# Peptides against a protein of PDB entry 6FBK: the designs that were tried, part 29

Target 1, 90 residues: chain A of PDB entry 6FBK
Amino acid sequence: EDTGVRVELAEEDHGRKSTIALRLWVEDPKKLKGKPKDNGAIEFTFDLEKETPDEVAQEMIESGFFHESDVKIVAKSIRDRVALIQWRRE

## One batch from the design tools (peptide; made by RFdiffusion4, then SolubleMPNN)

Design b2_p16_3_s2 (from b2_p16_3, 10 letters changed)
Fold by OpenDDE base, seed 3:
Structure b2_p16_3_s2 (fold): chain B 90 residues (1-90), chain A 16 residues (1-16)
Amino acid sequence: as target 1 above (90 residues)
Amino acid sequence: ETFEVEVRGKVFRVTR
Protein backbone atom coordinates (compact mmCIF):
# COMPACT_ATOMS: atom_id res chain seq x y z
CA GLU B 1 0.00 0.00 0.00
CA ASP B 2 1.05 3.60 -0.61
CA THR B 3 1.70 5.14 2.80
CA GLY B 4 2.97 8.41 1.41
CA VAL B 5 6.24 7.71 3.21
CA ARG B 6 9.16 6.48 1.13
CA VAL B 7 11.90 4.24 2.49
CA GLU B 8 14.95 3.20 0.47
CA LEU B 9 18.38 1.72 1.01
CA ALA B 10 20.95 4.42 1.69
CA GLU B 11 23.75 2.07 0.60
CA GLU B 12 24.11 -1.15 -1.36
CA ASP B 13 23.05 -4.30 0.42
CA HIS B 14 25.31 -7.27 -0.23
CA GLY B 15 23.39 -9.42 2.22
CA ARG B 16 26.38 -9.92 4.48
CA LYS B 17 25.54 -7.75 7.48
CA SER B 18 22.61 -7.96 9.86
CA THR B 19 22.32 -4.17 9.65
CA ILE B 20 21.21 -2.02 6.72
CA ALA B 21 21.27 1.72 6.07
CA LEU B 22 17.90 3.30 5.30
CA ARG B 23 16.66 6.69 4.14
CA LEU B 24 13.09 7.80 4.89
CA TRP B 25 11.13 10.82 3.66
CA VAL B 26 7.58 11.99 3.02
CA GLU B 27 6.41 11.86 -0.58
CA ASP B 28 2.73 12.60 0.02
CA PRO B 29 1.97 14.54 3.23
CA LYS B 30 -1.77 14.13 2.58
CA LYS B 31 -1.45 10.50 3.67
CA LEU B 32 -0.40 11.59 7.16
CA LYS B 33 -2.81 12.76 9.86
CA GLY B 34 -0.30 15.17 11.33
CA LYS B 35 2.13 17.57 9.75
CA PRO B 36 5.77 16.44 9.82
CA LYS B 37 8.03 18.74 11.82
CA ASP B 38 10.64 18.84 9.09
CA ASN B 39 10.71 18.37 5.34
CA GLY B 40 13.82 16.32 4.73
CA ALA B 41 15.28 12.86 4.48
CA ILE B 42 16.03 10.86 7.61
CA GLU B 43 18.89 8.37 7.49
CA PHE B 44 19.40 5.63 10.04
CA THR B 45 20.70 2.10 10.47
CA PHE B 46 18.33 -0.79 11.00
CA ASP B 47 19.38 -4.00 12.74
CA LEU B 48 17.45 -6.83 11.10
CA GLU B 49 17.96 -9.06 14.13
CA LYS B 50 17.37 -6.68 17.03
CA GLU B 51 15.14 -3.82 15.92
CA THR B 52 11.50 -3.67 14.84
CA PRO B 53 9.71 -1.17 12.59
CA ASP B 54 7.35 -0.25 15.44
CA GLU B 55 10.18 0.52 17.85
CA VAL B 56 12.05 2.65 15.32
CA ALA B 57 8.86 4.47 14.34
CA GLN B 58 8.19 5.21 18.01
CA GLU B 59 11.69 6.62 18.35
CA MET B 60 11.00 8.91 15.40
CA ILE B 61 7.81 10.10 17.10
CA GLU B 62 9.70 10.80 20.31
CA SER B 63 12.23 12.74 18.24
CA GLY B 64 9.38 14.90 16.99
CA PHE B 65 9.68 13.96 13.32
CA PHE B 66 6.07 12.81 13.11
CA HIS B 67 2.85 13.16 15.06
CA GLU B 68 2.01 10.31 17.43
CA SER B 69 -1.10 9.53 15.38
CA ASP B 70 1.14 8.56 12.47
CA VAL B 71 3.32 6.02 14.27
CA LYS B 72 1.63 3.09 12.55
CA ILE B 73 1.92 4.49 9.04
CA VAL B 74 5.62 5.21 9.61
CA ALA B 75 6.16 1.73 11.03
CA LYS B 76 4.36 0.19 8.05
CA SER B 77 6.58 2.08 5.62
CA ILE B 78 9.70 0.76 7.30
CA ARG B 79 8.28 -2.75 7.60
CA ASP B 80 7.32 -2.92 3.94
CA ARG B 81 10.77 -1.89 2.77
CA VAL B 82 12.56 -4.18 5.20
CA ALA B 83 10.42 -7.08 4.03
CA LEU B 84 11.34 -6.42 0.40
CA ILE B 85 15.02 -6.28 1.29
CA GLN B 86 14.84 -9.54 3.23
CA TRP B 87 12.91 -11.27 0.45
CA ARG B 88 15.54 -10.12 -2.04
CA ARG B 89 18.32 -11.51 0.14
CA GLU B 90 16.80 -15.00 0.03
CA GLU A 1 22.21 21.14 5.54
CA THR A 2 22.32 18.20 7.91
CA PHE A 3 21.94 17.59 11.61
CA GLU A 4 21.62 14.59 13.90
CA VAL A 5 19.08 13.65 16.53
CA GLU A 6 19.65 10.91 19.07
CA VAL A 7 16.85 9.14 20.91
CA ARG A 8 17.47 6.25 23.28
CA GLY A 9 20.88 5.73 21.74
CA LYS A 10 19.69 5.67 18.15
CA VAL A 11 21.01 8.32 15.79
CA PHE A 12 18.92 9.86 13.03
CA ARG A 13 20.64 12.04 10.45
CA VAL A 14 18.38 14.63 8.84
CA THR A 15 19.19 16.22 5.49
CA ARG A 16 17.20 19.17 4.17
Scores: peptide ipSAE 0.827, ipTM 0.964, DockQ to the pose 0.933
Fold by OpenDDE base, seed 1:
Structure b2_p16_3_s2 (fold): chain B 90 residues (1-90), chain A 16 residues (1-16)
Amino acid sequence: as target 1 above (90 residues)
Amino acid sequence: ETFEVEVRGKVFRVTR
């Protein structure tokens, strides 16, 4: 499923740390229910052991990046990318 | 243009 939200590694992942650097941005705004308040790429660290996509997505909502109605689509985007990264590490 | 937002200790860096 195309969420319209892109998530990629912001830095090269050597598979040594439990944390990764991610970059998230809206590629297709029409896939979102709300309108993003900002137009840019969001970079953040994601702790593979301590954080969850839902928690980080919620933090992004609280930060005002996305409308609350899009929390699940944002979380899914993060989850899907994190899964791919973890699979590549194995 | 770059700025940072922090929520509950979580830092998000935005680049336009």
Scores: peptide ipSAE 0.827, ipTM 0.964, DockQ to the pose 0.911
Fold by OpenDDE base, seed 4:
Structure b2_p16_3_s2 (fold): chain B 90 residues (1-90), chain A 16 residues (1-16)
Amino acid sequence: as target 1 above (90 residues)
Amino acid sequence: ETFEVEVRGKVFRVTR
């Protein structure tokens, strides 16, 4: 599913660390229910063992990046990318 | 322009 939110690796992944660097940005604002407060790209680390897409998405909502009604679509975007990265590591 | 936001100890770097 195309969430309209794109997530990519911000750094090359050598599969050595339990953490990865991600970059997230809105590619299609029509897919979101709310209007993002910022149109920039967001970079953050993601701990594959300790963090979850839902928790990180919620933190982004608390930061004011997205409307609370879009927490699930943001979480899905992160989840889908993380899954691809993990599958590639195996 | 770039700025950072911290929530519950997690840092988010925004680049416009």
Scores: peptide ipSAE 0.827, ipTM 0.964, DockQ to the pose 0.899
Fold by OpenDDE base, seed 2:
Structure b2_p16_3_s2 (fold): chain B 90 residues (1-90), chain A 16 residues (1-16)
Amino acid sequence: as target 1 above (90 residues)
Amino acid sequence: ETFEVEVRGKVFRVTR
């Protein structure tokens, strides 16, 4: 499903580290219930072994990037990209 | 323009 939130690799993934660099931004704000406070791209590392999309999404909410009502849609966008990256590593 | 936000030890870098 198209969440309106796009997540891409911020750096090439050579499949060597347990961490990856991601970039996230809103492509279609109509898909969100709330209005994002900022309209920039967000870069962050994601530890494939220690972090979860839900927890990272929650941290983004606490940071004020998104409204609390959109935590699940943000988490899904991260989850979908992470899953794709993990599948390609196998 | 770029800035960083840290929450519970995790850093998010924003580029506008």
Scores: peptide ipSAE 0.827, ipTM 0.964, DockQ to the pose 0.899

Design b2_p16_3_s3 (from b2_p16_3, 10 letters changed)
Fold by OpenDDE base, seed 3:
Structure b2_p16_3_s3 (fold): chain B 90 residues (1-90), chain A 16 residues (1-16)
Amino acid sequence: as target 1 above (90 residues)
Amino acid sequence: SESFRVVNGKTFHVKR
């Protein structure tokens, strides 16, 4: 599903570390219920063993990047990318 | 421009 939120690797993944660097940005704002308060891209690390997409998405909401009603769509965008990365590692 | 936000120990690097 196209969430309107794009997530990509911020650096090449060699499959050696439990952490990855991600970049997230809004590609189609009309897919969101709220209007993002910020524009641009957000870069962050993601620990494949310790963190979850839902928890990181909630932290983004608390940071003021997105409206609270969009937490699930943001989490899904992260989850989908993480799943793809995990599948390619296997 | 660039900035950093830290919430609950999580760092987000914002690039505009």
Scores: peptide ipSAE 0.789, ipTM 0.953, DockQ to the pose 0.922
Fold by OpenDDE base, seed 5:
Structure b2_p16_3_s3 (fold): chain B 90 residues (1-90), chain A 16 residues (1-16)
Amino acid sequence: as target 1 above (90 residues)
Amino acid sequence: SESFRVVNGKTFHVKR
């Protein structure tokens, strides 16, 4: 499903580290319940062993990037990308 | 422009 939130690798992944760099931005704001405060891209690291999409999404809410009602859609966007990356590493 | 937000030790780098 198209969440309206795009997540891509912010750096090339050689499959050597448990940490990856991601870039997240809103592609279709109409898919969100709230209006994000920022219109740019958010770059962050994601630890494949220690972090979860839900927890990172919640941290983004606390950071003020998204409305709390959109935590699940943001988490899904991260999860979907992370799953693809992990699949490619196999 | 760029900015950084830190929550519980996690850094989010915002690029506009």
Scores: peptide ipSAE 0.789, ipTM 0.953, DockQ to the pose 0.950
Fold by OpenDDE base, seed 4:
Structure b2_p16_3_s3 (fold): chain B 90 residues (1-90), chain A 16 residues (1-16)
Amino acid sequence: as target 1 above (90 residues)
Amino acid sequence: SESFRVVNGKTFHVKR
């Protein structure tokens, strides 16, 4: 499903660390209920063993990047990319 | 421009 939010690796993943670097940005703002205050890309680390897409998405909301109503769509975007990365590691 | 936001110990690097 196209969430309108893109998430990609910010650095090459060698499959050696439990943490990865991600880059997230809005590709199609029409898919969001609210209007993001920032128009840039957000880079952050994600611990594959300790963090969850929902928790990180919530932190992004609290940081003011997205409206509260879009927490689930942001979480899904992160989840989908993380799942793909994990599948490639197997 | 670039900026950093920290919430609950997590850092977000913004590149505009």
Scores: peptide ipSAE 0.788, ipTM 0.953, DockQ to the pose 0.935
Fold by OpenDDE base, seed 1:
Order: C-alpha cells, then structure tokens, then sequence
Structure b2_p16_3_s3 (fold): chain B 90 residues (1-90), chain A 16 residues (1-16)
C-alpha cells in the first residue's frame, strides 16, 4: 500500500547490528491528512529489537514533523520498510 | 540545510 511516505535505508545494511539507519520523507503529501511543517528527509536510527514503528512515529509527531492525525500512516511506512529489511536478513 | 531535533532521547537529523 502506498502511504505517500517513503522510508529507505540511509546506509548499507550488512545484517550485523540490531540498529539500522533510516531515511524518511514525504513523497505524496496528498496521502496525509495534515501538512508536514518540514519539507525534507529525516534520518534516524531504528533499533530492531527495542523500538517499534508506532513509538518512533509518535516521537516524530512530538518532534513536530507530522500532524497527530497522521501517526498511523507514518508508523505504517516505517513498519513496511522495517519488515522488508528484516526479511532480507533471513 | 541541516538540523537536529531530539525528542525523548531520540535524535532526528533533518536534511532540507
């Protein structure tokens, strides 16, 4: 499903660490209910063992990147990418 | 431009 939010690896993943570097940005703002205040890419680490897409998405909301009404769509975009990365590690 | 935001101990690096 196209969430309008794109998430990619910010660095090559060699499958050795439990943490990965991700880059997130809005590709189609029409998919969001609110309008992001910032127009750029957000880079952050994600701990595959300790963090969840929902928690990180909520932190992004608290940081002011997205409107609270879009927390679930942001979380989904992160979840989808993380799942793909984990599948590759198998 | 670049900036950093820290919320609840997590750092977000913004590149515009």
Amino acid sequence: as target 1 above (90 residues)
Amino acid sequence: SESFRVVNGKTFHVKR
Scores: peptide ipSAE 0.788, ipTM 0.953, DockQ to the pose 0.935

Design b2_p16_3_s4 (from b2_p16_3, 9 letters changed)
Fold by OpenDDE base, seed 5:
Structure b2_p16_3_s4 (fold): chain B 90 residues (1-90), chain A 16 residues (1-16)
Amino acid sequence: as target 1 above (90 residues)
Amino acid sequence: SESERVVNGKTFRVTT
């Protein structure tokens, strides 16, 4: 499913750390219910062992990046990318 | 430009 939100590695993943660096940005704003307050990319670390896409998405909402109604679509975007990264590590 | 937001100890770097 095209969430309209892109998530990519901000740093090359060598599979050595439990944390990865991600970059997230809105590619298709009409896929979101709300309007993102910022027009740009958000970079953050993601701990593959301790964090969840839902929790990080919620933190992004609390940070004011997205409307609360879009928490799930943001979480899905993160989840999908993280899943791919984890798959490549296996 | 770049800015940072911190929520519950987690840092988000914003590039616009």
Scores: peptide ipSAE 0.797, ipTM 0.955, DockQ to the pose 0.940
Fold by OpenDDE base, seed 4:
Structure b2_p16_3_s4 (fold): chain B 90 residues (1-90), chain A 16 residues (1-16)
Amino acid sequence: as target 1 above (90 residues)
Amino acid sequence: SESERVVNGKTFRVTT
């Protein structure tokens, strides 16, 4: 499902580390309930073993990137990309 | 421009 939020690898994934670098940005703001305060890309690391999309999404909300009502949309965006990356590693 | 935000020990680099 298209969440309107894009998530891509910020650097090459060699499949060796449990952490990956991601870049997230809003592609279609109409799909969000709130208006993101920032217009740009957010880069962050994601630990495939220790972190969850929901937790990271919550941290993004606390950081002021997105409205609290969009936490699930953000989480889904991260989850979907992480799943693809993990499947590609297999 | 670029900036960073840290929440609960996690760093987010923002490019606007």
Scores: peptide ipSAE 0.798, ipTM 0.956, DockQ to the pose 0.922
Fold by OpenDDE base, seed 1:
Structure b2_p16_3_s4 (fold): chain B 90 residues (1-90), chain A 16 residues (1-16)
Amino acid sequence: as target 1 above (90 residues)
Amino acid sequence: SESERVVNGKTFRVTT
């Protein structure tokens, strides 16, 4: 599903660490219920063993990047990319 | 420009 939110690796993944570097940005703002406060990309690490897309998305809301009504769509965008990365590691 | 926000000990780097 196209969430309108794009997530990509910010660094090459060699499959050696439990953490990955991600970059997230809005590609299609009409897919969101709210309007993002920032215009740009967000870079962050994601611990494949300790963190969840829902928790990280919630932290992004708390940081003021997105409206609370969009927490699930943001979480889904992270989840989908993380799944692809994990599949590629196998 | 770049800036950082920290919430719950997690750092987010913002590029605008």
Scores: peptide ipSAE 0.797, ipTM 0.955, DockQ to the pose 0.920
Fold by OpenDDE base, seed 3:
Structure b2_p16_3_s4 (fold): chain B 90 residues (1-90), chain A 16 residues (1-16)
Amino acid sequence: as target 1 above (90 residues)
Amino acid sequence: SESERVVNGKTFRVTT
């Protein structure tokens, strides 16, 4: 599903570390219930063993990047990208 | 421009 939120690797993944660097930005704001409070891209690390998309998405809401009603769509965008990365590692 | 936000110990680098 197209969430309107893009998530990509911020660095090449060689499949050796449990931590990856991600970049997230809004590609289609019409998909969100609220308007993003910031414009541009957000870069962050993601620990494949310790962190979850839901928790990271919640932290983004607390940071003021997105409306609380969009926590699930943000989490999904992260989850979907992480899944693809993990599948590529296999 | 770039800036950083820290929430609950996690850093987010913002590019605008």
Scores: peptide ipSAE 0.798, ipTM 0.956, DockQ to the pose 0.909

Design b2_p16_4_s1 (from b2_p16_4, 9 letters changed)
Fold by OpenDDE base, seed 2:
Structure b2_p16_4_s1 (fold): chain B 90 residues (1-90), chain A 16 residues (1-16)
Amino acid sequence: as target 1 above (90 residues)
Amino acid sequence: TVTERVVRGKTFRVTT
């Protein structure tokens, strides 16, 4: 499902680290219930072993990037990208 | 413009 939130690798993934660099931005704001205060790309590191999409999404909400009502859609966007990255590593 | 926000030790770099 298209969440309207795009997540891509911010750096090339060589499959050597348990951490990856991600870039997240709103591609279709109509998919979100709230309106993000920031209009740009958010870059962050994601630890494939220690972090979860839900936790990171919650941190983004607490940071003020997204409305609390959009935590699940943000988490899904991260989860879906992480899954793709992990599949590519196989 | 590039700014950073930190929440519970996690850094988010924002580019606008």
Scores: peptide ipSAE 0.811, ipTM 0.959, DockQ to the pose 0.951
Fold by OpenDDE base, seed 4:
Structure b2_p16_4_s1 (fold): chain B 90 residues (1-90), chain A 16 residues (1-16)
Amino acid sequence: as target 1 above (90 residues)
Amino acid sequence: TVTERVVRGKTFRVTT
């Protein structure tokens, strides 16, 4: 499902580390319930072994990037990309 | 503009 939120690797993944660098931005704001406070790209690291998309999404909400009602859609966007990255590593 | 926000030790770099 298209969440309207894009997530891509911010750095090349060599499959050696448990952490990856991601870049997230809103591509289709109509898919969100709230209006993002910022309009740009958000870069962050993601630990494939220790972190979860839901936890990171919640942290983004607390950081003020998205409305609380959009936590699940943000989490899904991260989850979907992380899954693809993990599948490529296999 | 590039800024950073930190929540519970996690850093988010924002480019607007």
Scores: peptide ipSAE 0.811, ipTM 0.959, DockQ to the pose 0.937
Fold by OpenDDE base, seed 5:
Structure b2_p16_4_s1 (fold): chain B 90 residues (1-90), chain A 16 residues (1-16)
Amino acid sequence: as target 1 above (90 residues)
Amino acid sequence: TVTERVVRGKTFRVTT
């Protein structure tokens, strides 16, 4: 599913740390229910052992980056990328 | 511009 939200590694992943650096931005705003407050890229760390896409997405909502109605689509975009990264680590 | 927002201890760096 194309969420319209793109998530990529902000730094090369060597598979050595439980944390990764991610960059997230809106590629297709039409896929979102609300309009993002900011038009830019968001960089953040993601702890593969301690954090979840849903929790991080919720934090992004609380930070005002996205409308609350888009929490699931944001979470999915993060989840899909994280899963891909984890699969590549194997 | 580059700014940071912190929520519950988590930092988000925004580049606009």
Scores: peptide ipSAE 0.811, ipTM 0.959, DockQ to the pose 0.937
Fold by OpenDDE base, seed 1:
Structure b2_p16_4_s1 (fold): chain B 90 residues (1-90), chain A 16 residues (1-16)
Amino acid sequence: as target 1 above (90 residues)
Amino acid sequence: TVTERVVRGKTFRVTT
């Protein structure tokens, strides 16, 4: 499902750490209910064992990157990418 | 421009 939000690895993943570096940006703003405050890319680490897409998405909302109405679409974007990365590691 | 925002100890690096 196309969320309009893109998430990619910010660093090459060798599958050796429980943390990964991600980069997130809006590819299709029409898919969002609100308008993102910033126009650019967001980089952050994601702990595959301790963090969840929903919690990280909520933190992004609180940081002011997205409207609260878009928390689920942002979380889904992170979740989908993380799943792909984990599948690739196996 | 590169800036950082921190929420509950988590850092987000913003590139605009």
Scores: peptide ipSAE 0.810, ipTM 0.959, DockQ to the pose 0.916

Design b2_p16_4_s2 (from b2_p16_4, 7 letters changed)
Fold by OpenDDE base, seed 3:
Structure b2_p16_4_s2 (fold): chain B 90 residues (1-90), chain A 16 residues (1-16)
Amino acid sequence: as target 1 above (90 residues)
Amino acid sequence: ATSTRVVRGKTFIVTT
């Protein structure tokens, strides 16, 4: 499913650390219910053992990046990328 | 431009 939100690795993943660096940005704003306040890329670390896509998405909402109605679509974009990264590590 | 936002200890680096 195309969420309109793109998430990519911000650094090479050697599969050794429990943390990864991610970069997130809106590729298709029409997929979102609200208008993103910022027009750029967001870089952040993600701890594969301790953090969840839902919690990080909620933190992004509280930071003012996205409208609260888009928390699930943002979480999905993170989840999908994280899952892909984990699958590649196998 | 680059800036940072922090919420509950989580850091986000914003590039516009």
Scores: peptide ipSAE 0.805, ipTM 0.956, DockQ to the pose 0.929
Fold by OpenDDE base, seed 1:
Structure b2_p16_4_s2 (fold): chain B 90 residues (1-90), chain A 16 residues (1-16)
Amino acid sequence: as target 1 above (90 residues)
Amino acid sequence: ATSTRVVRGKTFIVTT
């Protein structure tokens, strides 16, 4: 289940808003089929009610951050972190 | 360095 892509909260989550700030970066590039185009972290908001990990991952691909073959692994990374955040809010 | 990319209205802030 370790995707090699790490996703963390970019700001403290008080559980009040439907939007959260996330930061995503590659921790183990060997897990990806292609090397990411950037060597750093990507910060973005995620609307828990309106957005999906798959759509955001696709947007990241189109933005040129990752190889198209890695869309699912990126999506999984976002999904797994979002799930943890949602569970923690309960 | 920090830069911004926008795709279909979605903003990504890149820090390298």
Scores: peptide ipSAE 0.803, ipTM 0.956, DockQ to the pose 0.948
Fold by OpenDDE base, seed 2:
Structure b2_p16_4_s2 (fold): chain B 90 residues (1-90), chain A 16 residues (1-16)
Amino acid sequence: as target 1 above (90 residues)
Amino acid sequence: ATSTRVVRGKTFIVTT
């Protein structure tokens, strides 16, 4: 599913660490219910063992990047990318 | 431009 939110690795993943660096940005704002406050890319680390897409998405909302109504779509975008990364590691 | 936001220990780096 196209969430309109793009998430990519911010660094090459060698599959050695439980943490990965991600970059997230809005590619299609029409897919979001709210209007993102910022117009740029967000970089953050994601701990594959300790963090969840839902929690990180909520933290992004609280940081003011997205409207609360878009927490699920943001979480999904992170989840989908994380899943792909994990599959590639297999 | 680059800025940083931190919420409950989580750091986000914004590049515009």
Scores: peptide ipSAE 0.804, ipTM 0.956, DockQ to the pose 0.945
Fold by OpenDDE base, seed 4:
Structure b2_p16_4_s2 (fold): chain B 90 residues (1-90), chain A 16 residues (1-16)
Amino acid sequence: as target 1 above (90 residues)
Amino acid sequence: ATSTRVVRGKTFIVTT
């Protein structure tokens, strides 16, 4: 599903670390229920062993990037990218 | 421009 939120690797993944660097931005704001406060790319690390997309998405909401109503769509965008990255590591 | 936000120890770097 196209969430309108894009997530990509912010650094090359050599499959050596349990953490990865991600970059997230809104590609299609019409897909969101609320209007994001910022218009740019958000870079953050993601621990493949300890963190969850839902928890990180919630932290983004609390940081003021998105409306609470969009927490699940943000989480999905992160989850889908992380799944692909883990698949590629196999 | 680049800025940083931290919530519960989680760092987010914003580039606009």
Scores: peptide ipSAE 0.804, ipTM 0.956, DockQ to the pose 0.948

Design b2_p16_4_s3 (from b2_p16_4, 9 letters changed)
Fold by OpenDDE base, seed 4:
Structure b2_p16_4_s3 (fold): chain B 90 residues (1-90), chain A 16 residues (1-16)
Amino acid sequence: as target 1 above (90 residues)
Amino acid sequence: MTSVREVRGKRFIVTT
């Protein structure tokens, strides 16, 4: 499913670290219920072993990037990318 | 322009 939110690796993944760098941005704002306050990209680290997409999405909401109602769609976007990265590591 | 927001130690680097 297309969430309208893009998530990509911000660095090369050699499959050696549990932490990866991600970049997230809104590609299609129409898919969101609220209006994002920022129009740029958000870079952050993600610990594949300790963090969850839901937790990070919630932190983004608290940071003021997205509307509370969009927490799940943001989480899904992160989850989908993380899954691809993990599958590729196998 | 870049800025940093932090929540519970989690850093988010914003590029606008």
Scores: peptide ipSAE 0.801, ipTM 0.957, DockQ to the pose 0.915
Fold by OpenDDE base, seed 1:
Structure b2_p16_4_s3 (fold): chain B 90 residues (1-90), chain A 16 residues (1-16)
Amino acid sequence: as target 1 above (90 residues)
Amino acid sequence: MTSVREVRGKRFIVTT
């Protein structure tokens, strides 16, 4: 499922740390219910053991990056990428 | 440019 939001590793992952660096940006704004406030990319760390995509997405909403109505689509984008990264580590 | 936003200690680096 294409969310229109892209999430990629911001650094090479050697599978040694529980934290990873991610970069997120809007690739297809038509997939969002609201209009993202900023144009560009957002870089952040993600703790694979302690953080959840939903919580981080909510923090992005509170930071003003996205409309509240898009919290789930943002969370899904993060979740899908994190799953891929974890699968690659195995 | 690059800027930082923070909420509850979580930092987001914004590149525009």
Scores: peptide ipSAE 0.800, ipTM 0.956, DockQ to the pose 0.909
Fold by OpenDDE base, seed 5:
Structure b2_p16_4_s3 (fold): chain B 90 residues (1-90), chain A 16 residues (1-16)
Amino acid sequence: as target 1 above (90 residues)
Amino acid sequence: MTSVREVRGKRFIVTT
């Protein structure tokens, strides 16, 4: 599923640590229910052991990046990328 | 422009 939200590694992942740096931005705003406050990229760390996509997405909503109605689509975008990264570490 | 937002200790770096 194309969420319209893109998530990529912000730094090279050597598979050595539990934390990764991610960059998230909206590629297709039409797929979001709300209008993102910012028109740029969001860079953040993600702890593969301690954090969840849903919780991080919620934090982004609280930070004002996205509308409440888009928490799930944002979470999915993060989840899909994180899963992909973890699979590559195998 | 680059700015930082923080929620409960987690930082989000915004680039516009």
Scores: peptide ipSAE 0.801, ipTM 0.957, DockQ to the pose 0.936
Fold by OpenDDE base, seed 3:
Structure b2_p16_4_s3 (fold): chain B 90 residues (1-90), chain A 16 residues (1-16)
Amino acid sequence: as target 1 above (90 residues)
Amino acid sequence: MTSVREVRGKRFIVTT
């Protein structure tokens, strides 16, 4: 599903660490219920063992990047990318 | 330009 939110690796993944660097940005704002408060890219680390897409998405909302009504779509975009990365590691 | 936001120890680097 196209969430309108893109998430990519910010660094090459050699499959050796439990942490990865991600970059997130809005490609299609009309997919979101609210208008993103910022226009650009967000870079952050993601611990595959300790963090969850929902918790990180909530932190982004609290940081003021997205409207609270879009927490699930943001979480999904992160989840989908993380899943792809994990599948490639296998 | 680059800025940093932090929530509960989680750091986000913003590039606009």
Scores: peptide ipSAE 0.801, ipTM 0.957, DockQ to the pose 0.912

Design b2_p16_4_s4 (from b2_p16_4, 9 letters changed)
Fold by OpenDDE base, seed 4:
Structure b2_p16_4_s4 (fold): chain B 90 residues (1-90), chain A 16 residues (1-16)
Amino acid sequence: as target 1 above (90 residues)
Amino acid sequence: MTEERVVRGKVFRVTT
């Protein structure tokens, strides 16, 4: 499902660390319920073993990047990318 | 323009 939020690796993944660097940005704002406060890319690390997409998405909301109503769609975008990365590591 | 936002120790670098 197209969430309108895009997530990509910010650094090459060699599959050696439990952490990865991600870059997230809004590709289609019409998919969101609220209007993002920022118009750009967000970079952050993601610990594949300790963090969850939902928790990180919530932190993004609290940081003021997205409206609370969009927490689930943001979480999904992160989850989908993380899943792909993990599948490629196998 | 770039800035960092931190919440509960989590760092987010935003580029606008």
Scores: peptide ipSAE 0.815, ipTM 0.959, DockQ to the pose 0.951
Fold by OpenDDE base, seed 5:
Structure b2_p16_4_s4 (fold): chain B 90 residues (1-90), chain A 16 residues (1-16)
Amino acid sequence: as target 1 above (90 residues)
Amino acid sequence: MTEERVVRGKVFRVTT
């Protein structure tokens, strides 16, 4: 499903670390229930062992990037990308 | 411009 939120690696992943660098931005704001408060890309580290897409998405909301009603769609975007990265590491 | 927002130690770098 197209969430309208894009998530990509912010740096090359050599599959050696438990952490990855991600970049997230809104590609299609019409897919969101609320209006993103910022117009740009968000870069952050994601710990594959300790963090979850839902928790990080919640933190993004607290940081003021998204409306609380969009937590699940943001989390899904992160989850889907993380899954692809993990599958690629296999 | 670039700014950082921190929530419970988690850093988010936003570029606008």
Scores: peptide ipSAE 0.815, ipTM 0.959, DockQ to the pose 0.930
Fold by OpenDDE base, seed 1:
Formats: C-alpha cells, sequence, structure tokens
Structure b2_p16_4_s4 (fold): chain B 90 residues (1-90), chain A 16 residues (1-16)
C-alpha cells in the first residue's frame, strides 16, 4: 500500500544493532489528509526493541511535522519499512 | 538548512 510517505535507511544496516537510522519524507502529499508543516526529510533513530511506529509517529506530530489526522498513515509508513528491514535481517 | 526538534528526548533532524 502506497502511503505517500517514504521511509528509508539513513545508514547502512549491518544487522548488528537494535537501533537503525531512518530518513522519512513525503513523496505524495495527496495521500495525506493534512498538509505537512515542513518540506524536507526527517532523520531519526529507531530502536527495534523498545520503540513502536505509533509512538514515533505521535512524536513527529508533536514536533510539528504533520497534522494530527495523519498520525496513522505516518505510523504505517514507518511500520512497513521497519518490517522490511527486519525481514532482510533474517 | 538543518534543524533538530526534540520531543521527550527523541531527536528529529529535519533538512529543508
Amino acid sequence: as target 1 above (90 residues)
Amino acid sequence: MTEERVVRGKVFRVTT
């Protein structure tokens, strides 16, 4: 499913750490209910063992990157990428 | 340009 939000590794993943570096940006703003507050890429770490896509998405909302109505679509984009990364680690 | 925003200790680096 195309969420319109793209998430990629910001650093090469060697599968050694429980944390990964991610980069997130809006590829298709038409998929969002609100308008993104910023126009750019967001970099952040994600702890595969301790953090959840929903909580990180909520933190992004509170940081002012997205409208609150888009928290779930942002969370889904993170979740989908994290799942792919975890599958590649197997 | 690049800026950092912090929420409950979580750092987000945004590049515009």
Scores: peptide ipSAE 0.814, ipTM 0.959, DockQ to the pose 0.931
Fold by OpenDDE base, seed 2:
Structure b2_p16_4_s4 (fold): chain B 90 residues (1-90), chain A 16 residues (1-16)
Amino acid sequence: as target 1 above (90 residues)
Amino acid sequence: MTEERVVRGKVFRVTT
């Protein structure tokens, strides 16, 4: 399912650390219920052992990047990318 | 432009 939100590795993943660097941006704003407040890419680290996509998405909402109504779609975009990264590590 | 926003210790760097 295309969320309209793209998430990619901000740096090469050697599969050694529990933390990864991610870059997130809106590729198709029409998929969102609200309008993104910022037009750009968001970079952040993600701890594969301690953090969850839902919690990070909520933090992005509180940071003012997205509308509350889009928390689930943002979380899904992060979850999908994280899952792919974890699957590649196996 | 680049800026950082912090929520409960979580850092987000935004580049516009």
Scores: peptide ipSAE 0.815, ipTM 0.960, DockQ to the pose 0.932

